# Designs tried in a protein design run: peptides against a protein of PDB entry 4CIC. Part 53

Target 1, 148 residues: chain A of PDB entry 4CIC
Amino acid sequence: KVSTKGHYGVQAMFDLAQHFGEGPVSLKSIAERQGLSEPYLEQLIAVLRKAGLVKSVRGAQGGYILAREPRDIKVGDIIRVLEGPIAPVESVSQDDPEHSLKFDFSVTKSVWEKVKKSIEEVLDSITLADMLKDAEEAQMAQGYMYYI
Target 2, 147 residues: chain B of PDB entry 4CIC
Amino acid sequence: KVSTKGHYGVQAMFDLAQHFGEGPVSLKSIAERQGLSEPYLEQLIAVLRKAGLVKSVRGAQGGYILAREPRDIKVGDIIRVLEGPIAPVESVSQDDPEHSLKFDFSVTKSVWEKVKKSIEEVLDSITLADMLKDAEEAQMAQGYMYY

## One batch from the design tools (peptide; aimed at target 2 K1 V2 S3)

Design b2_p23_2_s2 (made by RFdiffusion4, then SolubleMPNN; from b2_p23_2, 10 letters changed)
Fold by OpenDDE base, seed 3:
Structure b2_p23_2_s2 (fold): chain B 148 residues (1-148), chain C 147 residues (1-147), chain A 23 residues (1-23)
Amino acid sequence: as target 1 above (148 residues)
Amino acid sequence: as target 2 above (147 residues)
Amino acid sequence: LLTTEVAPPEEDIELLTTEVEEP
């Protein structure tokens, strides 16, 4: 499962990607478009800004922008910033000396490491630019279904 | 992340796989070998038994056995029994009529569906028999480093 | 200053939270 924090963080970053090059977007407008509470979005944006994924623009038309182009931001980068390492295999303490327990632990750990690697590969293969493209393709497909 | 329930459930099932064909294993012995509390293991085993992954054997030498051969039990089967569907994308309620929100939701949902599919593929590719083999290979490799 | 802890909406799409119950 993906945390609510990761889920909404990706949505907020995707909204900023859709407006990339249009200038700064207000948190209010992002919150309204994404169905997020503005206070919750403020917390997410603070973390994303500290990590250098978004920039704050000051002024009458102030707000937030992506700090990098959508092609240079992976979904995995967003998740790592918000949640930390993707599925840290918490090292169950190595301190139990009995050889058999260490072995079962090693095999079970290898299963979760395979899962972790798989998640990382997927999330690192998807950029905000890929998401924008998928969005455009889906809009075109819906548009064609209304004309057929 | 994997839940503690999923993690320990796989460990308990792996312990039963290591003893497959030796007869019924007591919950106490599994708990001792896996570093689990016996009460917690009782809860896990109750769920696994209800799902038909383990069988209870009654008698003086009673306990639990795998209900199927280790090759016929995927890690994904264990996780689905203990945790339910692997990463259900809870459908955020479809009721918001605004077309733009549905679209952003659709694209974001597709990312999580790709993650879900990848997890399912990995967990369904690993059987308890594969874990037993990996265990034997690791024991042999450690044995050769001592010579 | 009442920090309204806006509880994140409780729909924890539960990532596999390993609540390690400490023994």
Scores: peptide ipSAE 0.019, ipTM 0.752, DockQ to the pose 0.070
OpenDDE base, seeds 1, 2, 4, 5: peptide ipSAE 0.018, 0.019, 0.017, 0.017; ipTM 0.749, 0.756, 0.749, 0.753; seeds 1, 2, 4, 5 fail the geometry check

Design b2_p23_2_s3 (made by RFdiffusion4, then SolubleMPNN; from b2_p23_2, 10 letters changed)
Fold by OpenDDE base, seed 5:
Structure b2_p23_2_s3 (fold): chain B 148 residues (1-148), chain C 147 residues (1-147), chain A 23 residues (1-23)
Amino acid sequence: as target 1 above (148 residues)
Amino acid sequence: as target 2 above (147 residues)
Amino acid sequence: LLTTEVAPPDEDIELLSTEVEPP
């Protein structure tokens, strides 16, 4: 599962990809377009910036840009930055010491490792450029439906 | 991500698979072997039973058995029973109306659908029989390291 | 342990104020 943080992080990065080459985009404009709270987006952008996926631009037309081309940013890179390593099992909160996963039965673990690998392969196979292309194709398909 | 419920459900079902054909297994014995609380296991087994993955046997040697052969139970079947449909994104609780996923941006959704499909394919490719075989192979490999 | 070297925080890019010369 992708967290809300990962989900909105991918949305924010995709918005920046759509504006790539147009100059800096304000957090306010991203928040408005993506339906995110501006304070929440500020927190996401701070993490993404620290990881070198986003740059801040200062000035009257200041804001944020992608730090790399959309083709050089995988969805997997965004998720790893925001969530850390892809964990197939939700961390059993250490808070209940009785439910320590003590019997890490090797076979059950191998199932979750297969799931992890599969998720990683999918997320690493999708770039922001692939997402841009898919958006363009979807817009073209909608445009053709209005002319019939 | 698999929930704790899904994780422990697969462990409990795997324990029942290891004892398949030996007769009914007590919840207590499953709980002890799998490191699960008996009350938690009772809740899991109740759901699995209602879904027809497990049968209860009554009597002095009563307990639980798999309702189907291990080869006929996918890990995906267990997860769907315990967690419902595999959701790639954690449900943004409807409780914050401001954070409603209103902008279901079609492209972002398609990424999560690809992740979902990939998880489903993996979990549907693994049966309890495959897990039994993997356990046997692992035990044999450990046996050879001691010589 | 592949320490993914966290790339140094990207430096803030200053946009050179194109002084729009007044007409």
Scores: peptide ipSAE 0.015, ipTM 0.739, DockQ to the pose 0.018
OpenDDE base, seeds 1, 2, 3, 4: peptide ipSAE 0.014, 0.021, 0.017, 0.014; ipTM 0.732, 0.760, 0.750, 0.734; seeds 2, 3 fail the geometry check

Design b2_p23_2_s4 (made by RFdiffusion4, then SolubleMPNN; from b2_p23_2, 9 letters changed)
Fold by OpenDDE base, seed 1:
Structure b2_p23_2_s4 (fold): chain B 148 residues (1-148), chain C 147 residues (1-147), chain A 23 residues (1-23)
Amino acid sequence: as target 1 above (148 residues)
Amino acid sequence: as target 2 above (147 residues)
Amino acid sequence: LLTTEVAPLDEDIELLTTEVEPP
């Protein structure tokens, strides 16, 4: 599962990708377009900035830009920055120390490792540039359906 | 992410697969072997039984058995029974009704649908019989390292 | 364990306000 944090992080990064080369985008404008709270987006952008995926631009027309070209940012990179390593199983919170007998049965672990690898492969196969292309294709398809 | 429920459900089903054909297994014995609480296992087994993945046997040697052969139970079947449909994104708990502006941006949704499909394909490619085979291969490999 | 330490690119880009000098 991708967390809400990962989901909204990808949305925010995609919004910045759509405006790549047009200059800085304000957090307010991203929040409005993506339906995010501005305070929540500030927290996401702070993490993404610290990881070098976005840059802040200061000034009257200040805001944020992608730190790299959309083709050089994978969805997997965004998720790893926001959530850390893709874990297929939620770590049993150590809150019940008695029953967390981690019978780490090697075979069940291997199932979850296969799931992890599959998720990583998918997310690392998709760039922000791929997402931009998919958006353009979707817009063209909608435009044609109004003319038929 | 697979929930703890899904994880332990697969462990319990795998334990039943290891004893398939040997007769009913007690919940106590599964709990002991898998490091699970018996009350938690009772809840899991109740769901799995209701879904027709396990059967209860009554009597002095009563317990549970797989309702189907290990080859006919996919890991994906177990997960779908315990957790429902595989969701790639945690449903934003509707607890904050104001900010769940589901801007269902079609492109971001498509990313998560690709992840979902990939998870489903993996989990539907693994049966309890495949897990049994992997366990046997692992035991043989350990046996050879002691010589 | 793939903690790729992405080095913090703390580069705040200052927009060079090209002050167009008034003629």
Scores: peptide ipSAE 0.016, ipTM 0.738, DockQ to the pose 0.024
OpenDDE base, seeds 2, 3, 4, 5: peptide ipSAE 0.021, 0.018, 0.015, 0.021; ipTM 0.767, 0.753, 0.745, 0.764; seeds 2, 3, 5 fail the geometry check

Design b2_p23_3_s1 (made by RFdiffusion4, then SolubleMPNN; its pose is not in this set)
Fold by OpenDDE base, seed 1:
Structure b2_p23_3_s1 (fold): chain B 148 residues (1-148), chain C 147 residues (1-147), chain A 23 residues (1-23)
Amino acid sequence: as target 1 above (148 residues)
Amino acid sequence: as target 2 above (147 residues)
Amino acid sequence: RREEERRKAREELESEKDAFTLA
């Protein structure tokens, strides 16, 4: 399961992508549109800002903007920033140094590495621009269904 | 992250696969070989047994065996039994019925569905027999490196 | 002691159900 943090982070970044070029967006407006709590969003945005994915704008029309174009931000970049490296299994760091020596070809480890690689490939194949395009296509499809 | 439950479940099932055809394996022996706590393993095995992936054998040589051949058990089957449907994102069931009506084409939902599908494909492509083969190949490769 | 270990293992198992965060 993608963590709630990752999920909401992608939602917030997508909202900023939808408003890219329109100027700064307030956290309140993002929270309202995405159904997020404003305090939670503030924490997410702080992390995203520190990672350089989002910029804060000060002033009367202050708020947040994407730091890069939507095409230059992968979903994988957002997830890595919020959750760290995509690790399929928490290496129970059994600090037990004695088991360190055996080249523990853990067949199970190889399974999880395959899962990891697959997730990374998917998330790195999707940009915020791709998400914007998908949203537009869905809106157009709905519009056509109402006119038929 | 795959849950510890999923991870240990796959380890336990793999141990049973390695001993497939040798008769029942005790939980104690699995726990010792896999570095698992016996109480935790007992819980995992109970779930796996209920799902029909494992059988219990009673008697002096009692223990557990795979209910099916290793080739007939996918890693995905083990994970689905232990964790339920592979859901990339916990649907925060905000039970708020009011947001139910909009065909919430959540572009975000589509992202997670793609992730889900990818994970399912990977896990359903790997059987316990594949894992056994990989283990044998790794042992052979190590043996050749020592010789 | 065994009941407490079983309780802990159960709590850990239940807590981990919530923790299947596919990172």
Scores: peptide ipSAE 0.101, ipTM 0.787, DockQ to the pose 0.587
OpenDDE base, seeds 2, 3, 4, 5: peptide ipSAE 0.097, 0.096, 0.107, 0.112; ipTM 0.796, 0.786, 0.793, 0.794; seeds 3, 4, 5 fail the geometry check

Design b2_p23_3_s2 (made by RFdiffusion4, then SolubleMPNN; its pose is not in this set)
Fold by OpenDDE base, seed 1:
Structure b2_p23_3_s2 (fold): chain B 148 residues (1-148), chain C 147 residues (1-147), chain A 23 residues (1-23)
Amino acid sequence: as target 1 above (148 residues)
Amino acid sequence: as target 2 above (147 residues)
Amino acid sequence: SRARRRAEARARLESEKDALTLA
């Protein structure tokens, strides 16, 4: 599962992609458009900036921009930055030593590794540019429905 | 992510698959072999039984058996029973109305739907019989390292 | 204070992450 952090991180990055080339976008405007709290978005953006996916622009018209072109940012890159390595199985919290019996069930582990690989392949196959294209196609399809 | 419930459920079902045709297996024996607490396993087995994946056998040599052949049980079936529909995005707990703004970002939703589909395809492609085969292959490979 | 609000927001994010990790 993708966490809320990953989900909203992708939304925020997609918003920045939609405005790519138009200059810096304020966190307030992103928060408003994406339905995010500004404080939450500040935290996400801080992580994304540290990872080099986003740049901060200072000044009266300051804000944030993508650090790379939308085609050069995969959804998988965003998720890895925000969540770390994609783990298919939630780590049983080490806090219950009785359940931490890492029975190295090699076979069950292999199932989860296959799931992990599949998720990674999907997320690494989608760029922000692909998402922009999908948005344009969806908007055109919606426009055609109003003209019929 | 697969929950702990899903993970241990698959382990328990795999244990039952390894003993398929040998008769009923006690929960105690499953718990011991799989490193699970017996109370936790009881809860898992109850759900799996209700879903018709496991059968209870009564008597002195009672216990549990798979309700179907290992080839007829997909990992996806086990996960769906234990966790419900595979959701790629964790549902933002409805408890925070401020974050529950379902911005129906059709595009972001489509990304998660692709992830969901991919997970479902993988889990539905793996049966307990496939897992048994993989275990045998792993055991043979380990045996060859000792020779 | 702004620092407290940031800490609370971070704690909420971590709590949500933990809740999501637990789910």
Scores: peptide ipSAE 0.051, ipTM 0.743, DockQ to the pose 0.034
OpenDDE base, seeds 2, 3, 4, 5: peptide ipSAE 0.066, 0.046, 0.075, 0.063; ipTM 0.760, 0.749, 0.759, 0.758; seeds 2, 3, 4, 5 fail the geometry check

Design b2_p23_3_s3 (made by RFdiffusion4, then SolubleMPNN; its pose is not in this set)
Fold by OpenDDE base, seed 5:
Structure b2_p23_3_s3 (fold): chain B 148 residues (1-148), chain C 147 residues (1-147), chain A 23 residues (1-23)
Amino acid sequence: as target 1 above (148 residues)
Amino acid sequence: as target 2 above (147 residues)
Amino acid sequence: SEEERRKEALEKLESEKDALTLA
């Protein structure tokens, strides 16, 4: 399961992508559009800002913008910033140093590594620009369904 | 993250696969080999048994066996039994019925659906027999390094 | 307090993180 943090982080970043080039967006407006609590969004944005994915703009119309173009931000980048390395299984093995020495070729570990790789490949294949395009295509499809 | 339940479930099933054809294995022996608590394993085995992935054998040498051949059990089958449907994101949307009507083409939902599909494809591509083969290959590779 | 609301939101998020671990 993508954490709620990852999920809402992608939503917030997508909202910023939709407004890219329009100037800074307030956290309040993002929260309202995405159905997020403003305090929660503030925490997410702080992490994303520290990672250099978003910028704060000061002033009367201050807010946040994407720090990079939507095409230059992968979903995988967002997830890695918010959740850390995509670990399908928390290796329980790090805490017990004695079991560390056996080259325990854990066949189970190899399964989870394959899952990890697959997730990474998917998330790294999707940019915010791809998401914008998908949204446009969906909106056009809905528009056509109302005219028929 | 695969839940601890899924992870340990796969370990337990793999242990049973390694002993497939040798007769029933006690929960205690599985727990010892896999580094699992016996009470936790008992819960896992109960779920796996109910799902028809394992069988209980009664008697003096009683225990558990795989209900199917290792080649007929996918890792995905184990995970689905233990964790339910692979859901990358719990759709928060199910609880608010009013938002259900908007064909909310959530572009974000589509991302998570792609992740789900990818995970399912990987887990359904791996059987317990594949895991056994990988273990044998790894053991042979270690043997060659000593020589 | 705003700090308590932040803490509750964080605790809820952490609790949900355990639940939302990529199955």
Scores: peptide ipSAE 0.076, ipTM 0.776, DockQ to the pose 0.086; fails the geometry check
OpenDDE base, seeds 1, 2, 3, 4: peptide ipSAE 0.073, 0.060, 0.055, 0.074; ipTM 0.771, 0.776, 0.771, 0.778; seeds 1, 2, 3, 4 fail the geometry check

Design b2_p23_3_s4 (made by RFdiffusion4, then SolubleMPNN; its pose is not in this set)
Fold by OpenDDE base, seed 5:
Formats: sequence, structure tokens, C-alpha cells
Structure b2_p23_3_s4 (fold): chain B 148 residues (1-148), chain C 147 residues (1-147), chain A 23 residues (1-23)
Amino acid sequence: as target 1 above (148 residues)
Amino acid sequence: as target 2 above (147 residues)
Amino acid sequence: RREREREEARRRFESEKDALTLA
């Protein structure tokens, strides 16, 4: 499972992508639209800002914006920032020296490395721009002409 | 992360695959070879047996065997039995009706469905027989470094 | 002692229903 942190992080970043070019968005507005708690979102945004994916704008119309264009942010970038490296298995601490049966878990490890690689490839193949396009296509298919 | 359950389940099943055709293997021997606790392995094997991936053999030479040939058991089969369906995201209970902002998480959901599909494809592409072959190739490669 | 170890192993095994988490 993608952690709640990763899941909500992608949602928040996607919300910012939908408003890209419209100016700063308040955390309150993101929280309301995405069904997130504002305090939780504050923590997520702080991490994303530190990683350089989001910028803070100060002032009366202050808030947050994407630091890069939606096409230049991969879902994989967001996940790596929030969760760190995709680890399909807990690195069993090899450090228990006693049972030296170096059973070369190399084969089982290779299975998990293949899983990791596949996840990374998928997440790195999807940008926020791709998600915006998919959203537009879905809205068109549902016939909801949202007159913005 | 694959759960400890999934990880150790694959290890235990792989051990049984390495001994396939040699007769029943004791849980103690699997636990020792794979660095697993025997009590934990007892629980894993019970689940795997109930799912029909492993058979119990009774008697003095009793233990467990694979219920099918290694080529007929996918890693995905083992994971699904132990962990259930691969769920990349917790299904946020749609059931809280009040804040009905059905923001159509459809797009974000689609991302996770793509991840799920990719994981399933990988796990379903690897059999225990493939793992046995990879192990043999790795041993041969190591053997050539010592000559 | 063995029963407690079995119960602890059972609790761990049941609690480990954590699906493939990315983290």
C-alpha cells in the first residue's frame, strides 16, 4: 500500500497542479477540496516545500504553488520525497551474526528488486501533467461541462 | 513494502521448491535454513495449506511438500494467499456521506491502479521454478569465480 | 513459555496484515 502520507501527498500536489498558473492556493482550500485535515496538510506541505516541489507565497493572497510545472513533477518524485526510497521489503538487518547461514537470499531479494523496479517505472512514467490530462478526459466523458 | 508475512511466505515456499521431489520437509528444517522462527512458520504453513499451496504428510518422515509443481506456483499466488489482494492504497471508506465532496479521486485512484497492475504483472510472471533456475544460475556464476 | 511464544507469533502474524506499503 502507498502510505497515507504518499496518497494524500499526491492528492495535494494534484490539487496544486489543477490551480497552476492561477496564483497561490491556501492550505484551507486544498484541505477542503481534497478532504484532508488542515493540520495534516500543513505537515505534508512543509516536507514538499523543503524538497523544492512547492513554494510558499506570502501576503494577503498568500498560499502555496507548485515550484515546477506539472510536466516536470513525476508521481515518483512526490513519493520519494514523502516516503523515501521505495523499499519493497524491509531490509532484514543482516546484522544478526550468529546464524551465519548466509543463505543467499539473493533469489528472493531479486524478486523484490523486480517489484521495486516495476513500481518505480510506473511512478516515474506519470507526471502531474498526465494526471491533469486524465482528469480532463474523464470530465469530458462524464458530460459535466463545468463552466469554469 | 511486502509484509513480513509475504516475504517469509515466499522464502518458505522457495525452500519447499528446492526440496520438491525429495519428500516431506520438516518445519524445523525450513526454519533453520531460512532463518525463520518455527512458531511463525507454523502459522504461515497453516495458511498456505488451507489455500492448497502446501500439503501435510504425516508419519515418521512427515512434514510438508508443495501441493503443485514449482512451475505451477506463481509468487503472486503466494502473496495473494498470505496478504490478500494487492491494494496499493487503503480504500478510503467512501462511506462518510457527510462531507460528500466526492472529489472524484478517480485520477489519483487510477495512478494507484496502474501501480497495482504493474506489481501483479511482475509477481504473476515469476514462478517458483523461475526462482529455482535463478538460484542455479547464481550458484554457477559464483562457482566460476572460484575457478 | 512455548504457548506464549505461539500467541505472540500469532499476534504478530495477524497484525502483519499490512498490505504492500510503499514505505
Scores: peptide ipSAE 0.272, ipTM 0.827, DockQ to the pose 0.700; fails the geometry check
OpenDDE base, seeds 1, 2, 3, 4: peptide ipSAE 0.202, 0.185, 0.214, 0.267; ipTM 0.811, 0.790, 0.789, 0.821; seeds 1, 2, 3, 4 fail the geometry check

Design b2_p23_4 (made by RFdiffusion4)
Pose (drawn by RFdiffusion4):
Structure b2_p23_4 (pose): chain A 133 residues (1-84, 100-148), chain B 132 residues (1-84, 100-147), chain P 23 residues (1-23)
Amino acid sequence: KVSTKGHYGVQAMFDLAQHFGEGPVSLKSIAERQGLSEPYLEQLIAVLRKAGLVKSVRGAQGGYILAREPRDIKVGDIIRVLEGSLKFDFSVTKSVWEKVKKSIEEVLDSITLADMLKDAEEAQMAQGYMYYI
Amino acid sequence: KVSTKGHYGVQAMFDLAQHFGEGPVSLKSIAERQGLSEPYLEQLIAVLRKAGLVKSVRGAQGGYILAREPRDIKVGDIIRVLEGSLKFDFSVTKSVWEKVKKSIEEVLDSITLADMLKDAEEAQMAQGYMYY
Amino acid sequence: SALTLTDTLGSEEDTFLTLTLES
């Protein structure tokens, strides 16, 4: 199960990545395109801004823009920002979950926002029918 | 985060794997060794039994034993048993989560209870210090 | 809203990079 925070955090950062070249966009516009609640987005952006992943701009087309290029933002970075008598007895079961954790970390660190932009272009495109192999 | 069910389901199955050659063990003994609540374990075992992963034996010193050899039970098998207007718009974000799901499935399908038994022996051993 | 892929990992509030046990 993917948390609301993870899903919306990545969705919002990806929306900003899709508008990075064009410049700042309002939070309202992000919420509209992504189907997110504005109050929740406002809180999410506040953390991403403190983390240096997004920045605010005061322009007419003020609003928010990525603070780092998409190629320099791993999906794992976004997730890491949003997340927060005695004896020793080794648990093999816990070691299995550590392996699950490591694999997830590996996948999320292997994908950047730039990679997501490239995938978005390839997957949602249109072309003449003869070119589908 | 790992659910209580996944953690306790794997712990209980692994305890049975550690006692597979010796024979049946009581649910109370599993709960004691693994630090589990007996009521929760009983509910858990009932599902595992229906799925053919564990079997009850009448015996006298009867109890429960794995229904398949440890080498034939993937950790992923245990998890799968315990788990249960319109338009199209592709979500690249969801595709990321599908990749995460695939990697987890791959890790859990690559580990059997036999692998866990081998790891348990190697990690919890004792030997002359010169062999480290 | 959370995305449902599995029941064993994650929650409505917790994603995956932090390993914790529910109980």

Design b2_p23_4_s1 (made by RFdiffusion4, then SolubleMPNN; from b2_p23_4, 13 letters changed)
Fold by OpenDDE base, seed 4:
Structure b2_p23_4_s1 (fold): chain B 148 residues (1-148), chain C 147 residues (1-147), chain A 23 residues (1-23)
Amino acid sequence: as target 1 above (148 residues)
Amino acid sequence: as target 2 above (147 residues)
Amino acid sequence: KAIKLDDTFGSDDKGYLKLEFES
């Protein structure tokens, strides 16, 4: 389950990647392009900034930039910052009062740990640069469809 | 995020796998061993039965059995039955009324689709027989630590 | 019902095995 926070965080970071090298981008412009509320984006950017993935630029043309090149930011890095480490399924049992016995069956836990590991591997295999490339390819494909 | 339903469903199916070949298991016994409420387990078993993963045995020693051998039931099969297909992140936008613009950015969607595919591959690679083997190995390891 | 990826990671309330990202 990708949280809303993770989803929008990746979108915001991707927007910054698309503008990488063009200078600071305003939160307002990101919010508008990504369909995010500006206040929500401010919260996301604050977390991302604190984690060192985003830099704030001051001045009249101030805003935000990626703190690293798009190739040096994994989707997994963004998710870990926003959502924390993909923890093993802590016992679902706290929220189901009817199921008092946290049978942390080690075997079932291991299944979910394997799932977790797989997710991490996928997210760590995708950089913002990869996403930029995919976007470019998609745009080119759309351009060709209009000429056919 | 595995749903509670998926989690407990896998536990219940695993319990049935542990007793495979021993005859029918009562819902009460499964519920007790897995720390599930019997009513909740009844709901899970009903779904699993309808999907053909579990069979009901009638009689004085009635109960439930796996409909297939543990090696022929993937964790992915159980999850699909209980939770449905792993859908790509349908637009998060429905639950955040403040974010009206479902920018289904195709690129971000593709990331989540890759994650989905990876999850499916993992869950389809694990059978109840694999889980049984892992349990046996874990029990042996614990036995060696006490000794 | 399709497993919504949205239901798998983030929401506390729905008794999903929160892949709790340990914050």
Scores: peptide ipSAE 0.037, ipTM 0.788, DockQ to the pose 0.233; fails the geometry check
OpenDDE base, seeds 1, 2, 3, 5: peptide ipSAE 0.035, 0.036, 0.032, 0.033; ipTM 0.788, 0.796, 0.787, 0.792; seeds 1, 2, 3, 5 fail the geometry check

Design b2_p23_4_s2 (made by RFdiffusion4, then SolubleMPNN; from b2_p23_4, 14 letters changed)
Fold by OpenDDE base, seed 4:
Parts: C-alpha cells; structure tokens; sequence
Structure b2_p23_4_s2 (fold): chain B 148 residues (1-148), chain C 147 residues (1-147), chain A 23 residues (1-23)
C-alpha cells in the first residue's frame, strides 16, 4: 500500500502540474482543490521542496511551483521522496528478536524483490505529464457523453 | 508492503512445498525451519487450511500437506488468502471524515490501479513450483562456488 | 503544536510503499 502521504503527495504534485506555467499556486488553493488540510499539505510540500521537486516563489503572488517540467517528474520520484525506497515487505521491527525475519530465505526474498522491481517500473513509467494527458482525455470523454 | 503475515505465509507454504510428496509435516518442524513461533504458524495454517491451500492429515505421523501440487498454487493465491485483495493504497480510515479521500481523483486512482495490476501479475506469475526450482538453482550455484 | 505535527509526520515508520492487502 502506498501510504496516505504518498497518495496525497502525488495529488498535490499533480495539482501543481495542472497549473504549471501559470505561476505560483498558494497552499490554500491546492488544499481546497485536493481536499487536504493546509497544515498537512504544508508538511508534504516542505519535504517535496527539500527534495527539489517543488520551488517556493516569494512575493504578493507567491506560492509554489514545480521545480521541473511535468515530463521530468515521475510518480516514482515523488513516492521515493515522501516514503523512501519502495519496499515490498515491511521490515518487521527488530523488537521481537525471536520473530525477526532472521531467515534470509533467499527464495522468498527474491519474490518480494520481483514485486519491488515491478512497482518501481510502473511508478517510474508514469510522469506528471502522462497524468495531465490522462486527465485531458478523461475530460474530453465526459464532454462527449453529455452531448450524446 | 506485504505484511509479515503474507511473508511468513509464503515461507510456510514454501516449506510445505519442499516436503510435498514426503507425507505430512508437523507444525513444529515448519516453525523451527522457518524461524516462526508455533502459535503464530498455527494461526497462519488455520487460514490457509480454511481456504483449501493446506490439508490436515490425522494420525501418528499426522501434520499438514499442500492441498494442491506446488505448480497449482501461486504466490498471489497465498497472499489473497492471508491478506485479502491486493490494494496499492491504504484506504484512509473513514475516521477523519474531513480528510476522507473524498475526491475520487480518477487520475491518481488510475496510477494506483496500474500498480495493483502490476503486483497481481507478478504474484500470479510465481508458483510454489517456480520457487522450488529457484531454490534448487541457488543451491547448485552455491555448490559450484565452493569448488 | 507544530513540533507535534512534525513528530507525527516523522513517526510514520520508514516510508516504504506498504503493500497493504485489504483485510
């Protein structure tokens, strides 16, 4: 499961992508459009900014912009910044040393590594530009359904 | 992330696959080999048995066996039994109605659906028989490194 | 308040894509 953090992070980045080239967007406006609390979004944006995916613009019309073009930001980049490396299995906390996943079962580990690789490939194959295109196509499809 | 339950479930099923055709295996022996507590393994096996992936054999040499051949059990089958449907995103608990993922953002949802599909395809492509083969190949490779 | 939010945001364990399977 992608955490709520990863999910909302992708939503926030997608909102910024939708406004890319239109200037800075306020956190308030992003929060309202994406159904996020402003304080929560502020934390997400702080992490994304530190990672160089988002830039803060100062001034009366200040706010946030994507630091790179939507085509140069993969969903995988966003997830790695917010959640760290994609791991298919929870590292069982070392707190139960007897139940520690001590057995480096190489074979079972290989299964999870295959899952990890597959997730990474999918997330690295999707850019914010791809998401923008998908959104436009979906809007066009809805527009045609109202005219029929 | 696959839960600890899913991980240990796959390990336990793999242990049963390694002994497939040799007769029933005791929970104690599986627990010892896989580094699991016997009570925890008993819970896993109970779920797997109810789902028809494992059979209990009664008698002095009683224990557990795979209910099907290793080739007929996918890793995805084990995971679905233990964890339910593969979901790429945690359903944010409805407990914060104000922060409910109310926005059916169709586009972001589609990303997670692609991830889900990819995971399902991988897990459904791997059988216990494939895992047995991989284990044999790994043992052979280690044997060749010692020479 | 701000520090507690930072701790809550940071205390979410190692941000691995947790593949949760629906219970």
Amino acid sequence: as target 1 above (148 residues)
Amino acid sequence: as target 2 above (147 residues)
Amino acid sequence: KAIELDEAFGSEEEGYLKLEFEK
Scores: peptide ipSAE 0.047, ipTM 0.792, DockQ to the pose 0.116; fails the geometry check
OpenDDE base, seeds 1, 2, 3, 5: peptide ipSAE 0.041, 0.040, 0.041, 0.039; ipTM 0.790, 0.790, 0.787, 0.791; seeds 1, 2, 3, 5 fail the geometry check

